# Peptides against a protein of PDB entry 7RZF, part 217

Target 1, 358 residues: chain A of PDB entry 7RZF
Amino acid sequence: PFQEEHLKQLYKIVPIKDIRNLYVTFPIPDLQKYYKSNPGHYLGHLIGHEGPGSLLSELKSKGWVNTLVGGQKEGARGFMFFIINVDLTEEGLLHVEDIILHMFQYIQKLRAEGPQEWVFQECKDLNAVAFRFKDKERPRGYTSKIAGILHYYPLEEVLTAEYLLEEFRPDLIEMVLDKLRPENVRVAIVSKSFEGKTDRTEEWYGTQYKQEAIPDEVIKKWQNADLNGKFKLPTKNEFIPTNFEILPLEKEATPYPALIKDTAMSKLWFKQDDKFFLPKACLNFEFFSPFAYVDPLHCNMAYLYLELLKDSLNEYAYAAELAGLSYDLQNTIYGMYLSVKGYNDKQPILLKKIIEKM
Target 2, 358 residues: chain A of PDB entry 7RZF as posed
Amino acid sequence: PFQEEHLKQLYKIVPIKDIRNLYVTFPIPDLQKYYKSNPGHYLGHLIGHEGPGSLLSELKSKGWVNTLVGGQKEGARGFMFFIINVDLTEEGLLHVEDIILHMFQYIQKLRAEGPQEWVFQELKDLNAVAFRFKDKERPRGYTSKIAGILHYYPLEEVLTAEYLLEEFRPDLIEMVLDKLRPENVRVAIVSKSFEGKTDRTEEWYGTQYKQEAIPDEVIKKWQNADLNGKFKLPTKNEFIPTNFEILPLEKEATPYPALIKDTAMSKLWFKQDDKFFLPKANLNFEFFSPFAYVDPLHSNMAYLYLELLKDSLNEYAYAAELAGLSYDLQNTIYGMYLSVKGYNDKQPILLKKIIEKM

## One batch from the design tools (peptide; made by RFdiffusion4, then SolubleMPNN)

Design b2_p22_1_s3 (from b2_p22_1, 11 letters changed)
Fold by OpenDDE base, seed 1:
Structure b2_p22_1_s3 (fold): chain B 358 residues (1-358), chain A 22 residues (1-22)
Amino acid sequence: as target 1 above (358 residues)
Amino acid sequence: SFEEELHRLATNGLLTDQKLPP
């Protein structure tokens, strides 16, 4: 167990590559026995959320962070870690203390709201989707992951244990949140800016680093993290598929797209899937406007319109991605292209959201 | 080990390897 001597430490690490990363690590109990409730996954989902009112949204708005990942990781025997990892901008390197303050403000928000059963249900539904389609979409990554899991779960549960959330355990969520405190933190900053400023070399790999105690004043600042009104729980993800019915192949199914609608204002081609047999669809729309490229002014206006449209849809982008939906918007020489891809069940909802912003 | 952790951090191994289970 990390004793007090190993907690409240700052590591400044020189990378081999030109990277800027912050790792905020908390020792947590071994949660393996709680795989049915997976409280670390619940917290990772919220802390790693990218939607409006998320930790990442605020840190991006300040120009300090590009990406954020939160979750549990295996540690030494009988211990796990909860890690918040961010990719830092050059400006973010100057604001590490404030970045970590925002992390604790978000964690404090999670404590204040308490465990939400609906969030657990979303995690359950997302994991059920991932499990159901894992083998069908990505066969190569499956074997290596199973081999590691076989050591921890009964063979009958191995396939499902990582994905099947069965039990909502608010007590375990609170227990993990109680470990996410400044007094239990280990901070690592990875940057080439520490070159020539280190005093230690790791024996095995020659990694240059400096270890410092985090000042008590900084720990106290993080302990007194207030509720930041910018932080909110995510809204319910309306894009999570629940219907996975695969329609039977029609007898007249063509190997190519068939023209099924031809009007003065629209043409529609359809091809049924005859290869993958997944509850997925690709919707592709080409919009034609005689004004889109008539002159340089109209071209620039069409470009600006599409950028503004994309920005207005950012609130749905992450929720759609989590649910296995994607959209793409592009300018074309004739107007605009829209693509919606992924699970078919909630595509009409995403398409409606796009159209409502147009 | 701590050494493996430092090396992993220095090589960006935390970001590359395991996508946290979804």
Scores: peptide ipSAE 0.034, ipTM 0.540, DockQ to the pose 0.487
Fold by OpenDDE base, seed 5:
Structure b2_p22_1_s3 (fold): chain B 358 residues (1-358), chain A 22 residues (1-22)
Amino acid sequence: as target 1 above (358 residues)
Amino acid sequence: SFEEELHRLATNGLLTDQKLPP
């Protein structure tokens, strides 16, 4: 474990690549024995959340951060780290103290709300989905974001340990939250802007860096982090699949989509999956309007409409992605295209949300 | 992928891939 002298340190690091990153690291106890409750995963899920009222949503709204990941990482024997990592904008590089203040405000919000059993249940259900289909899905189908959250966990051991979420342990969640304090922080900033401003070189890789103590006044500002009213716990993820039943192949199953409905206003084609045997579906809709491409004005209005629609649906985008659902909306020369893909169980819910915003 | 194959099958000759010109 780091001694007290190794805490409250700031590292300024020169990267090889043109990257801007902030790492906020907390030493935590070894949680391996608690794999059935995985309190670090619970906290990583909330701190790394991308929905409305999340830490990332606020930091993006400030123009300071592009991406955020939170989670536990293995340390040496007998301890771990909890790490919050962000990709910084050029402006965000100037606001690192304020970014970290917002992190502590969010952590303070988590303390004020206390451990939520429903959030644990969502983590359990998400992990059960991920584990059940890990070997059946080619890695390319898992979006880079789920991979990003999983990358903070050692890839091989995590998915097996995460599937074993069986015990809600609020005491362990509170114990980890108690370690996420300014007095227990190590900060690293990675930027080319530190070139020629470093005084140390790492022996193994030749990494140039500077180490500084974080001023006591800055630590005190972070210790006095108030509740920020912009931070909220996520809403319940209504898109998490719970039914994985695969319907038997129909005797009349066609190798190609069959026309199952033909009306003056609509045609519907259907093909049952005969290859993959997954509880997934693809819903594709093409909407035809004689006004969509009649003139440049109507074309621009149709474009603007879809951009506004996409923006209005952004509140569901992350929750859908976590649940293995996706949607796509595009303008066509004849009107609009909509696609909904992923686990079939909650697709009607997502489709309803899209329709309610149209 | 599953989604790519089903999307390809669902769109092949049924839907237009014609997007608005950029």
Scores: peptide ipSAE 0.029, ipTM 0.478, DockQ to the pose 0.019
Fold by OpenDDE base, seed 4:
Parts: sequence; structure tokens; C-alpha cells
Structure b2_p22_1_s3 (fold): chain B 358 residues (1-358), chain A 22 residues (1-22)
Amino acid sequence: as target 1 above (358 residues)
Amino acid sequence: SFEEELHRLATNGLLTDQKLPP
């Protein structure tokens, strides 16, 4: 367990690679026995969310952060870590204190809203999807991961323990949130900008670093993190699949797309999956406009239209991705291309949202 | 160890090698 001397510390670390990372780490109790509720996953899902009103959305809007990951990590015996990791921009490296303030403002928002059973249910449903289709991921990465997990879980539960959420435990969520406080923080900044500015070298690997106490005034600033009105809980993810029915292969199924609709305004080709047998579909739409590329003005208008359309759809991008859906929009010489891919169940919802923005 | 943590931070940058289960 970290002693008080290990808390409220800032580490400036020189990387081997040209990377800029911030790690905000909190010691938390060992939650392994609570794998069925996994309160750290619940918090990681929210803190790591990329949708509107998320921590990442605000930090990106300021140009300080590119990516954010939040979650629990195994520690030594009797404790774990909760870590918020961000990829810093050059500007973000100058604003680390304010980035961390925003982290605590978001955490304060989570305390104010309290644990949400619907968010837990979404995490459960997402994990169930991931588990159900895990066997289709490359076996080599899976076997090495399982071998590591076997040290922590009974053999029978190893396969499911990471994925099976069964118990909503708001008490455990609140308990972990109570550990995510400035008084418990360890901060590491990884940047080449610290080269020649370090005073310590790690004995085992020669990692150059500087350790500093975080000033009490800075800790107090973070302790007094107010509610930032820009932070909101995610909206419900409408794209999470619940129906995984695989339709039987038709007797007349062709190995190539068959023309199933031919009209003056539309042609439709269909091919049933005869190989993968997944509850997934690929919807591809090609729109033809005689005006799309008539002149430079129309070309520019078509380009701007798609850029605006893409921007208007950004609110759904992350939720769709989490649910195993994707979309693509491209300009073509003849007009526009739209693709919707992933689990078939909620594709109509995503397609409807795209059409409503068009 | 703390040393292993520092080394990991310096080398791997992204804690992402353990993809948090999605």
C-alpha cells in the first residue's frame, strides 16, 4: 500500500519514445472479489467516455488532449489502482494542472449524479456482446491473456469473470469514487521535454525522472473542484445490440450479390453471409447526383455538405463504435457513398439518425 | 514495483497493452 509519502507526488519521466502522456493514479482497495459488479469498470466507462459532455470532449475542445483511457488496474496484494491516462498535446503539457482539475470536476459530477443502474446495464450488455464474439478474435492474444488471469480467478470463472457483470452495487461505485480524491493522487507526466531536467535514475531500467511534491495549494484547488456545467452523463446508447439471431441461409443464396430490386430510382443488391454466420451486416449506399461534380462550385458544395454532415454525426460516433457499429461517408465522382457496418440489430437506428441529419 | 511502473510508463506510454475489456 502506498504510504502517505507516496501520495500527492508528481513524477516527471523521460520516455524513450517521443510521447506525451499524463497518468493520474489513485490507490483503491482490492476489488477482485467484486468482479461480478466491477465498480471500476463502471467508472472507467464513464470517465473514459468520448461522447458529448464527457471529460475527453472538453479536453479535446481545449486542444490539450488527444485520447483518454480510464479504468482499474491490478496492483500488488490488497490494493488496485484507478488510472486516468491521457495523450497530451504540446499545449496540454503546459496545462496539466487544469487538465487534472477537469478530471476532478468530472468525478465531482459523477458523485453528484450518483450511481446509475442504466449505465451498469449498458456496461453489462456491452460486455455480453464482447464475450459472445470474443472467440472470433485472434486466439494467440487470448491465450496469453488467459494465462495471466488464471492467477486471479478460478479456472471456471476465468473465461467469464472479465465480461460477466451480474450485480449492480452502487455502494461499491461510491466507495471507489470516494478514493478518487486529490489527497490520494499520484501524477506522472511522461515527456521528452524533461530530458536534462531530471535528478533521479531508476535503478533497474535506467529511467530518468524527477519526483516533486504537488503543492498544497494545487491539491486544495483540486479538492475545491466545482461542478462544471459542460460535464454531463452520457445519453443512453441506442445502438447496443440485443438481438443476435442469425437467419438461416436461403436455398437460393448466391455466392455474389444478387439484384433484388430494380427501379428507376434505385437498385438493390443483396448477398447473404455464407461464411461468417454473424449477426452483422454491411449496408453500402451509393448516391448518384448529376450535379455533384459539374463544376468546381458544386464539387466544393458537395465536399462542405459531407463535412458538415460528418460533424453533425459526431455525437453518435462513439456510441456507435462502442456498440460495434460504424459508418463511413465519402464524396464520390458521381455523388456520395454511405456505409453502415456492424451488428445488424441497431443498424436501422443508426441509419435513421444519419438520414435525419442529411 | 514502483520502478517497474516508471519503466512501463517510459517505454510503453499507453497503459493500453491491457486493453481494458471494452
Scores: peptide ipSAE 0.038, ipTM 0.619, DockQ to the pose 0.521; fails the geometry check
Fold by OpenDDE base, seed 2:
Structure b2_p22_1_s3 (fold): chain B 358 residues (1-358), chain A 22 residues (1-22)
Amino acid sequence: as target 1 above (358 residues)
Amino acid sequence: SFEEELHRLATNGLLTDQKLPP
């Protein structure tokens, strides 16, 4: 475990590649024994969330960060790390202190709201989906992974331990949150802008770096992180599939889409999956408007309409993606195209949300 | 090791390609 001398440190690292990254790292207790509750995954889900009111949403709105990942990582024996990692913009590299302030404001929001059982259930349901549809790894990779996991888990649980959450442990979530404090932080900034500004070289790989103590004033600034009213817990993900039933292939199933509805205002074609046998569907809609391309004004209006529609749907984009759903909206010379793809169970919900914004 | 950690940070982008840790 890190001693006090290893905490509140800033590392400025020169990368080999042209990358700009920030790593905010907290030493945490070994949580392997708590795999059934996985409090680090719960926190990683929230801190790494990309929806409205998320940490990433605010940092993107400022133009400081492109991507964010939060979660637990294995450490040495007897401890782990919780890491928040962001891809920095050029502007974000100038605002690292304020980025970290926002991280602590979000963490403070999580403390204020307390552990949410519904969020745990969402993580559980997402992990169940991921486990059920895990791609078949190559036998060698899979066996090597299992062999590694056998050091931590009972043999009977090895296949499921990484995915299946069973126990909501608010006490453990709070315990981890109590470790996510400025006094426990290690910061690494990775940027070529530190070239020629380093004073140390790592012996084994020649990595150039500078180590500095984080000033006490900066630590205090982060300790006094107020609640930022822009940060909110995510809304419940309505798109997570729970029904994975595969309907039997109909005897009259056609190898091509069959016209199942023909009206003056609509035609509908349907084809059952006869190949993949997955609880997935593709919905494709083509909308025809005589006004879409009648003149340049209407063309521009149709474009603007679609951009506004896409913007209005952005609140659902991440939640849909997490749930294995996607949508696409395109202008066509005849009007508009809409596609909805993924697990079929909650597609009607996403489709309804799209239609309500149209 | 610390050396391996620094080297990893200097060579790699994000800690994971996955948006969420497993």
Scores: peptide ipSAE 0.034, ipTM 0.576, DockQ to the pose 0.519

Design b2_p22_1_s4 (from b2_p22_1, 12 letters changed)
Fold by OpenDDE base, seed 5:
Structure b2_p22_1_s4 (fold): chain B 358 residues (1-358), chain A 22 residues (1-22)
Amino acid sequence: as target 1 above (358 residues)
Amino acid sequence: DFERELHELATNGLLTDSKLPP
C-alpha cells in the first residue's frame, strides 16, 4: 500500500498524443472479497453519473470537463484504487484545483445522503440485465477471461461474480467513502503543456513527468469542501426494463416488414424478430412536413428545432443508455426521422418523453 | 486502448516510482 509519503502528490505528465486528462486517485482496501455487494461499483455509478445534478453535469456547465469516469481499479494484491478520470478542456486545465474541489463537494454530498438501497437495487437490476442478455463473445477471448478470473471467484460463481449483486452493504460503501479524502489523494495531470517543464523520465516508456507535493493550503481547501447545492443524487431510472417476455412467433410471420396500418396520415410496417429472440425492439418514425425543405430559412429552422429538442432530451439520454435504450433524431429532406431502440418494456416511456418535448 | 495505456502508464508510472514493498 502507498505510505503517507506517497500521498498528497501531484504528477504533471507529458503525453505522446494531444490529450488533456486529470486523474484523481485514492488508495482503498482490497474489495475483491466483497464482489457480492461491490461498494466500489455503487460509488463509481454515482460519481460517474452524467444526469442532472451529477458531478459531470456541473463540470460541463463550467466548460472545464468533457467526460468523466469514476470507479475502482485493481492495484497489487491486498489493495485497490478508486479513480476519478476527466477529459479536460483547455479552460479546465487552468482550473484543476477547482475541479478537484467539486469532486470533494460531490463526495461530501454522498456522505451527507448516506448509502441508498434503491441505488444499489438499480445497479443490481442493470447488472442482472447485462448478464442475462450479454452478447456472444468469441470463445477464445471468453475462455481466457474466465481462466483469469478463476483466481478471484469460486468456480460455481465465476460466470456471475462480475455481474450479479446480492448484498446491500452500506457499511462497506461508507468505508470506501471514508478513503475518498484529500489527505489520501494522488493527482495526475496529463497535458502537452508540461513539455520542457519536467525533471523525470519513466524508465519503461520514456514518459516525461514532474512530481511535486500538493501544498497543505490546497489540501485544507479540499478538506473544507462544503455541500454544493447544485449536486443531487440521480432520480430513479424509469427506463430499467422489468418485463422480458418474448411473444411467440406469429404463424404468418413474414421475412419482410408487413404493412399493418394504412391511413391518410400514417403507414405502419411491422416485422417480428425471427432470429435473435430478444426482448428488444427498433421503432423507426419518419415524419413528413411540406415545410421541412421548402427554402433555406425553413431548412435552418428545422435544424435548429432538432438541436434544441436534442438538448431538451439530454436529461433522459444517460438514464436511457444505462438501461439499454437509445434514441436518434435527424433532419431529413422530407421532415424528421426518429429512432428508438433497445429493450421494448420501457420504450413507450422514452417515446412519450420525446413526444412531450416536441 | 491508448487512454487505458496512458492511464496504465500514469498509474503504472505512479506505481513504479512507488517502491511498493512486495
Scores: peptide ipSAE 0.013, ipTM 0.401, DockQ to the pose 0.074
Fold by OpenDDE base, seed 4:
Structure b2_p22_1_s4 (fold): chain B 358 residues (1-358), chain A 22 residues (1-22)
Amino acid sequence: as target 1 above (358 residues)
Amino acid sequence: DFERELHELATNGLLTDSKLPP
């Protein structure tokens, strides 16, 4: 376990690749025995959330961060880490202290709201869906993975232990949140901008780095992180599928799409899944407009319209993706293309939201 | 292992191994 001397440290690391990353790491207790409640996954889900009022949404709005990942990482026996990792912009590299302040403001928001059973239930449901409809892996890789995780889980649970949540444990969530404090932080900044500014070299791989103590004034600034009114818990994910019924094959099922509706304004082709037997659908819409590409002005207006439409749908994109739904919007020379894919149960909800924004 | 941590940070970029189950 890290001693006090290993906490409140800043590492400036020179990467081999041209990358800009910030790692904010907290030592946490070993949570392996709590895999059925997985409090680190609960916190990772919220801290790593990309929806409105999320940490990432605010950091993106400032132009400081491109991507964010939050979660537990295995350590050695008897301890783990909780890590918040962000991809930094060039501007974000200048605002690392303020980025970390926002992280602590979000963590403070999580403390103020307390553990939410509905969020746990969403994580449980999402993981159950992921387990149930998991894609076929290469047998050799899968067997090797399973053999490795047999060291961590009972044989009877080895297939389910990484996925299936069973127990809501607010006490464990609070316990982990209590470890996510500035006094326990380790910060690593990875950037080529530190080239020639390092004083240490790692022995085994030759990684150039500088180690600095984080100033007590900075730690105190983070300890006094207030509630930022921009941070909110996510709304309930309405896209999580609950119905997985697979309709029986029609007796006259064709291997190709059949025209099932023909009107002056619309044609509809349908093909039932005869191959995969998944509770998934692909909805494809082609919209025809004689004005879409009539001249350069209309072409640009059609482009701008779709970019604005995509932007207006960003609030749903992440929640839909988490629930195994996706959409695509493209300009065509004839008008517009829309695709909605994934679990069929909540596709009508996503489609309705798309149409309401159009 | 701190040395391994530094190397992973320098080479891998984003810790994608926060395996949210795929």
Scores: peptide ipSAE 0.027, ipTM 0.564, DockQ to the pose 0.548
Fold by OpenDDE base, seed 1:
Parts: structure tokens; C-alpha cells; sequence
Structure b2_p22_1_s4 (fold): chain B 358 residues (1-358), chain A 22 residues (1-22)
């Protein structure tokens, strides 16, 4: 286990690749025995959330961070880590202290709101969907994975233990949140900008790094992280599927799309799934406009319109993606293409939101 | 473990894909 001397440390690491990453790591207790409640997944879901009022949304708005991941990672025997990892912009590399301040402000928001059973229920539902409709893995990889996790789970649960949440444990969520404190932090900054500024070389791989104690003033700044009013819990994910009914194959089902509607303004083709038998659909829309490609000005206006439309839909993109829905919007020489894919149950909701923004 | 952690940090970039269920 990390002793007090291993905490409040900053590592400046020289990468082989031109990458800029920040890792904020907290030692946490071994949570393996709590797999039925998985408090680390609950916290990872919220800290790693990409929706409005999320940590990532604020850090992106400042131009400091491109991507963020939060979650638990296995350590050595008897301990784990909670890691917040971000991809830094060049500007973000100059604002690492403020990025970490925002992390602690978000964590403080999670403490102030307390554990939310509805968030746990969403995680449970999402994981149950992921388990039920899991894609076929390569047998060799899958068997090796299962063989590895047989050491941690009962034989009867080994297939479900990584996915199926059973117990809401607010006490364990609070226990993990209590470990996410500045006094327990280990910070690693990975950047080529540290080349020639390191004083240590790692023995096994030759990784150049510098280790520094984080100043007590900086730790105190993070300890005094206030409630930032920009941080909010996510809204309920309306895209989580609840109906998984598979309609019976029609007797006259053709191997090709059939034209089921033909009008002056629209044609509709339909093909029932006869191969996968999943509660999924692919909706593809081609919108035709005689103006879309008439001249360079109209072409550029159609492009700009679509980029603005995509930007206006970003608020739904992450929640839809979490729920196994995706959309795509593309300019065509004839107008615009829209695709909506994933679980069929909530596709009408996503489609409606797209059309309302158009 | 620490040495491996540093090497992983220096080579792999983002450690966790938030899009993959655990």
C-alpha cells in the first residue's frame, strides 16, 4: 500500500509518442468483494460523464481537455486505484493545477448531492443491456478472460459478475468518495515538454521522469475546492431501452428492402431483420434539396448548417451513445443524410429530437 | 508495478475506454 510519503506526489513523465496526458490517481480499498454494488463504476460513470454540467464539459469549454475517463483500476493484491485520466491540449498543459481543482470541485458536488439511487439504476440497466446483447467475442480471448476472473467470482456468477449490478450501496459510494481527496492524490503529467527536464530514469523501460512533492499550498487549494455552480448531476437518460421485444418474421419477408410507401414527397423501403434477431434497427433518411449543391455558396451553406446542427445535438449524443444509440449526419450532393442506429425502443425519441433541431 | 505504471503512462495514453463496459 502507498504510505504517506508516496501520496501528494507529482510525476513529470517523458512519453515516447507525442501525447499530453494527465493522470490523477487515488489509492482506494479493494472493491472486488463489492462487485454486486460496484461503487467504483457508479463514480466512474458520473466523473467520466460527458453531458451538460459534467467535468469534461467544463474542461472542454476552457479548451484544456479533449477527453476524460474516470474509473477504478486494479492495483496489486489488496488495493485498487481510482483514476481520472484526461487528454490535455497544449493550453491544458499550462493549467494542470486548475484542471485538478475542477476535478475536486466536481467530487465535492458528488459529496454534496450524495449517492443517487436513480443513477445506480441507470448503471444497472445499461450493464444489463450490455450483458444481454453482448457481441460474440473471439473464443480464445473470452475463455482466457473467464479463466482469469474465476479467481474472483463464484462459478455461478462468473459470466454476470462484471455486468449485473444487484445492490445499491450508498455507504460504499461515500466510502470511495472519501478516498478521492487531495491528501491522497498522485498526479502524473505525460508530455514531451519535460524532455531534458527530468532527473530520473525508470530501471526497466528507461522512461525518463521527474518526481516532485506537490506543494502544501496547492494541496490546500484543492482541499478548499468550493461548489462550482457549473457542475450538475446528469439528467435521466431517456434513451435507455426497456422494451426488447423481437417481432416475428413476416411470412413474405424479402431478402431485400421492399418499397412500402411511394409518394411524390417520399419513398420508404423496409427490410425486416432475418439474420441477427436483435431488438435493433437502422433508420436511414436521405433528404433531397435542389439547392444543396447548386453552386459553391449553397454547398458551403449546407455544410455550415449541418455542422451547426451536429453541434446543437451534442447534448444528446453522449446519452444516446451510452444507451446503445447512435446517429450520423452527412452532407450529400443531393442534400443531407441522417442515420439512426441501435436499440429500436428509444430511436423515435432520438429521431424526434434530431428533427426538432432541424 | 510502479515502473510498469510509468511505462504504461508513457506509451498507451488513455488507460481506460469509458465506452467499454468493464
Amino acid sequence: as target 1 above (358 residues)
Amino acid sequence: DFERELHELATNGLLTDSKLPP
Scores: peptide ipSAE 0.025, ipTM 0.528, DockQ to the pose 0.520
Fold by OpenDDE base, seed 3:
Structure b2_p22_1_s4 (fold): chain B 358 residues (1-358), chain A 22 residues (1-22)
Amino acid sequence: as target 1 above (358 residues)
Amino acid sequence: DFERELHELATNGLLTDSKLPP
């Protein structure tokens, strides 16, 4: 485990690729024995959330961060890390101290709200769906993976242990949150802007870096992170599927889409799944407008409308994606195309939201 | 291994190991 001398360190790293990344790392206890509750996954889900009031949403609004990942990472035997990793903009590279302040403000919000059983239940349900409908992996890779994880899980649970949550453990969530403190931080900034500004070279790969102690004044600023009123817990994910019933194949099921509705304003084709037998559907809508491509002005207006529509739907995009729902919106020469894909149970909810924004 | 960590940081970009189900 890192001792106190290894904490409060800043690493400035020169990448081979043109990348800008920030890694905020916290040493945490080994959580492997707590796989049934997985408190690191709970925290990773919230810290890595992309919805309104999330850490990423605020950092994006400032133009500092493109993407964010939060979660536990394996260490050596007997300890782990919790890592918050962000892709930095050029502007974000100048605001690293403030980005980390916002991370601690969000963590402080999580402490103030305390562990939420409903969030655990959503994680449990999402993981159960992922397990139940898991795709076939390549046998060689899968066998090698299973052989590796047999060191960590009982034989009876080895297939389920990475997915199936069983126990809500608020005490363990709080225990991990108590390790996510400025006094326990290690920061790495990865940028080509550090080229020629480093004083160390890593022995094995020749990675150029500089190590600096984080100033006590900066640590104190992060320790005094207030509750930022912009940070909120996510709302309940309404897109999580609960019904997985597969309807029997109709006796008259055609191998091609059948016209099931024909009106002056709409045609509807339907094809039942006769191959996969999954609780999934693909809804495809083509909207026709004689104005969509009549001239360059209307074409640009149709494009702008679609971009505004996508922007207005962004609040649902992440929650839908987590639940295994996706949508796509495209301009066509005839008008607009909409696709909604994924688990059929909550597709009507997503489709309704799309239509209400149109 | 710290050296491996530095190399991974310098090469991989974003940590994809969010065990969030895809």
Scores: peptide ipSAE 0.023, ipTM 0.559, DockQ to the pose 0.596

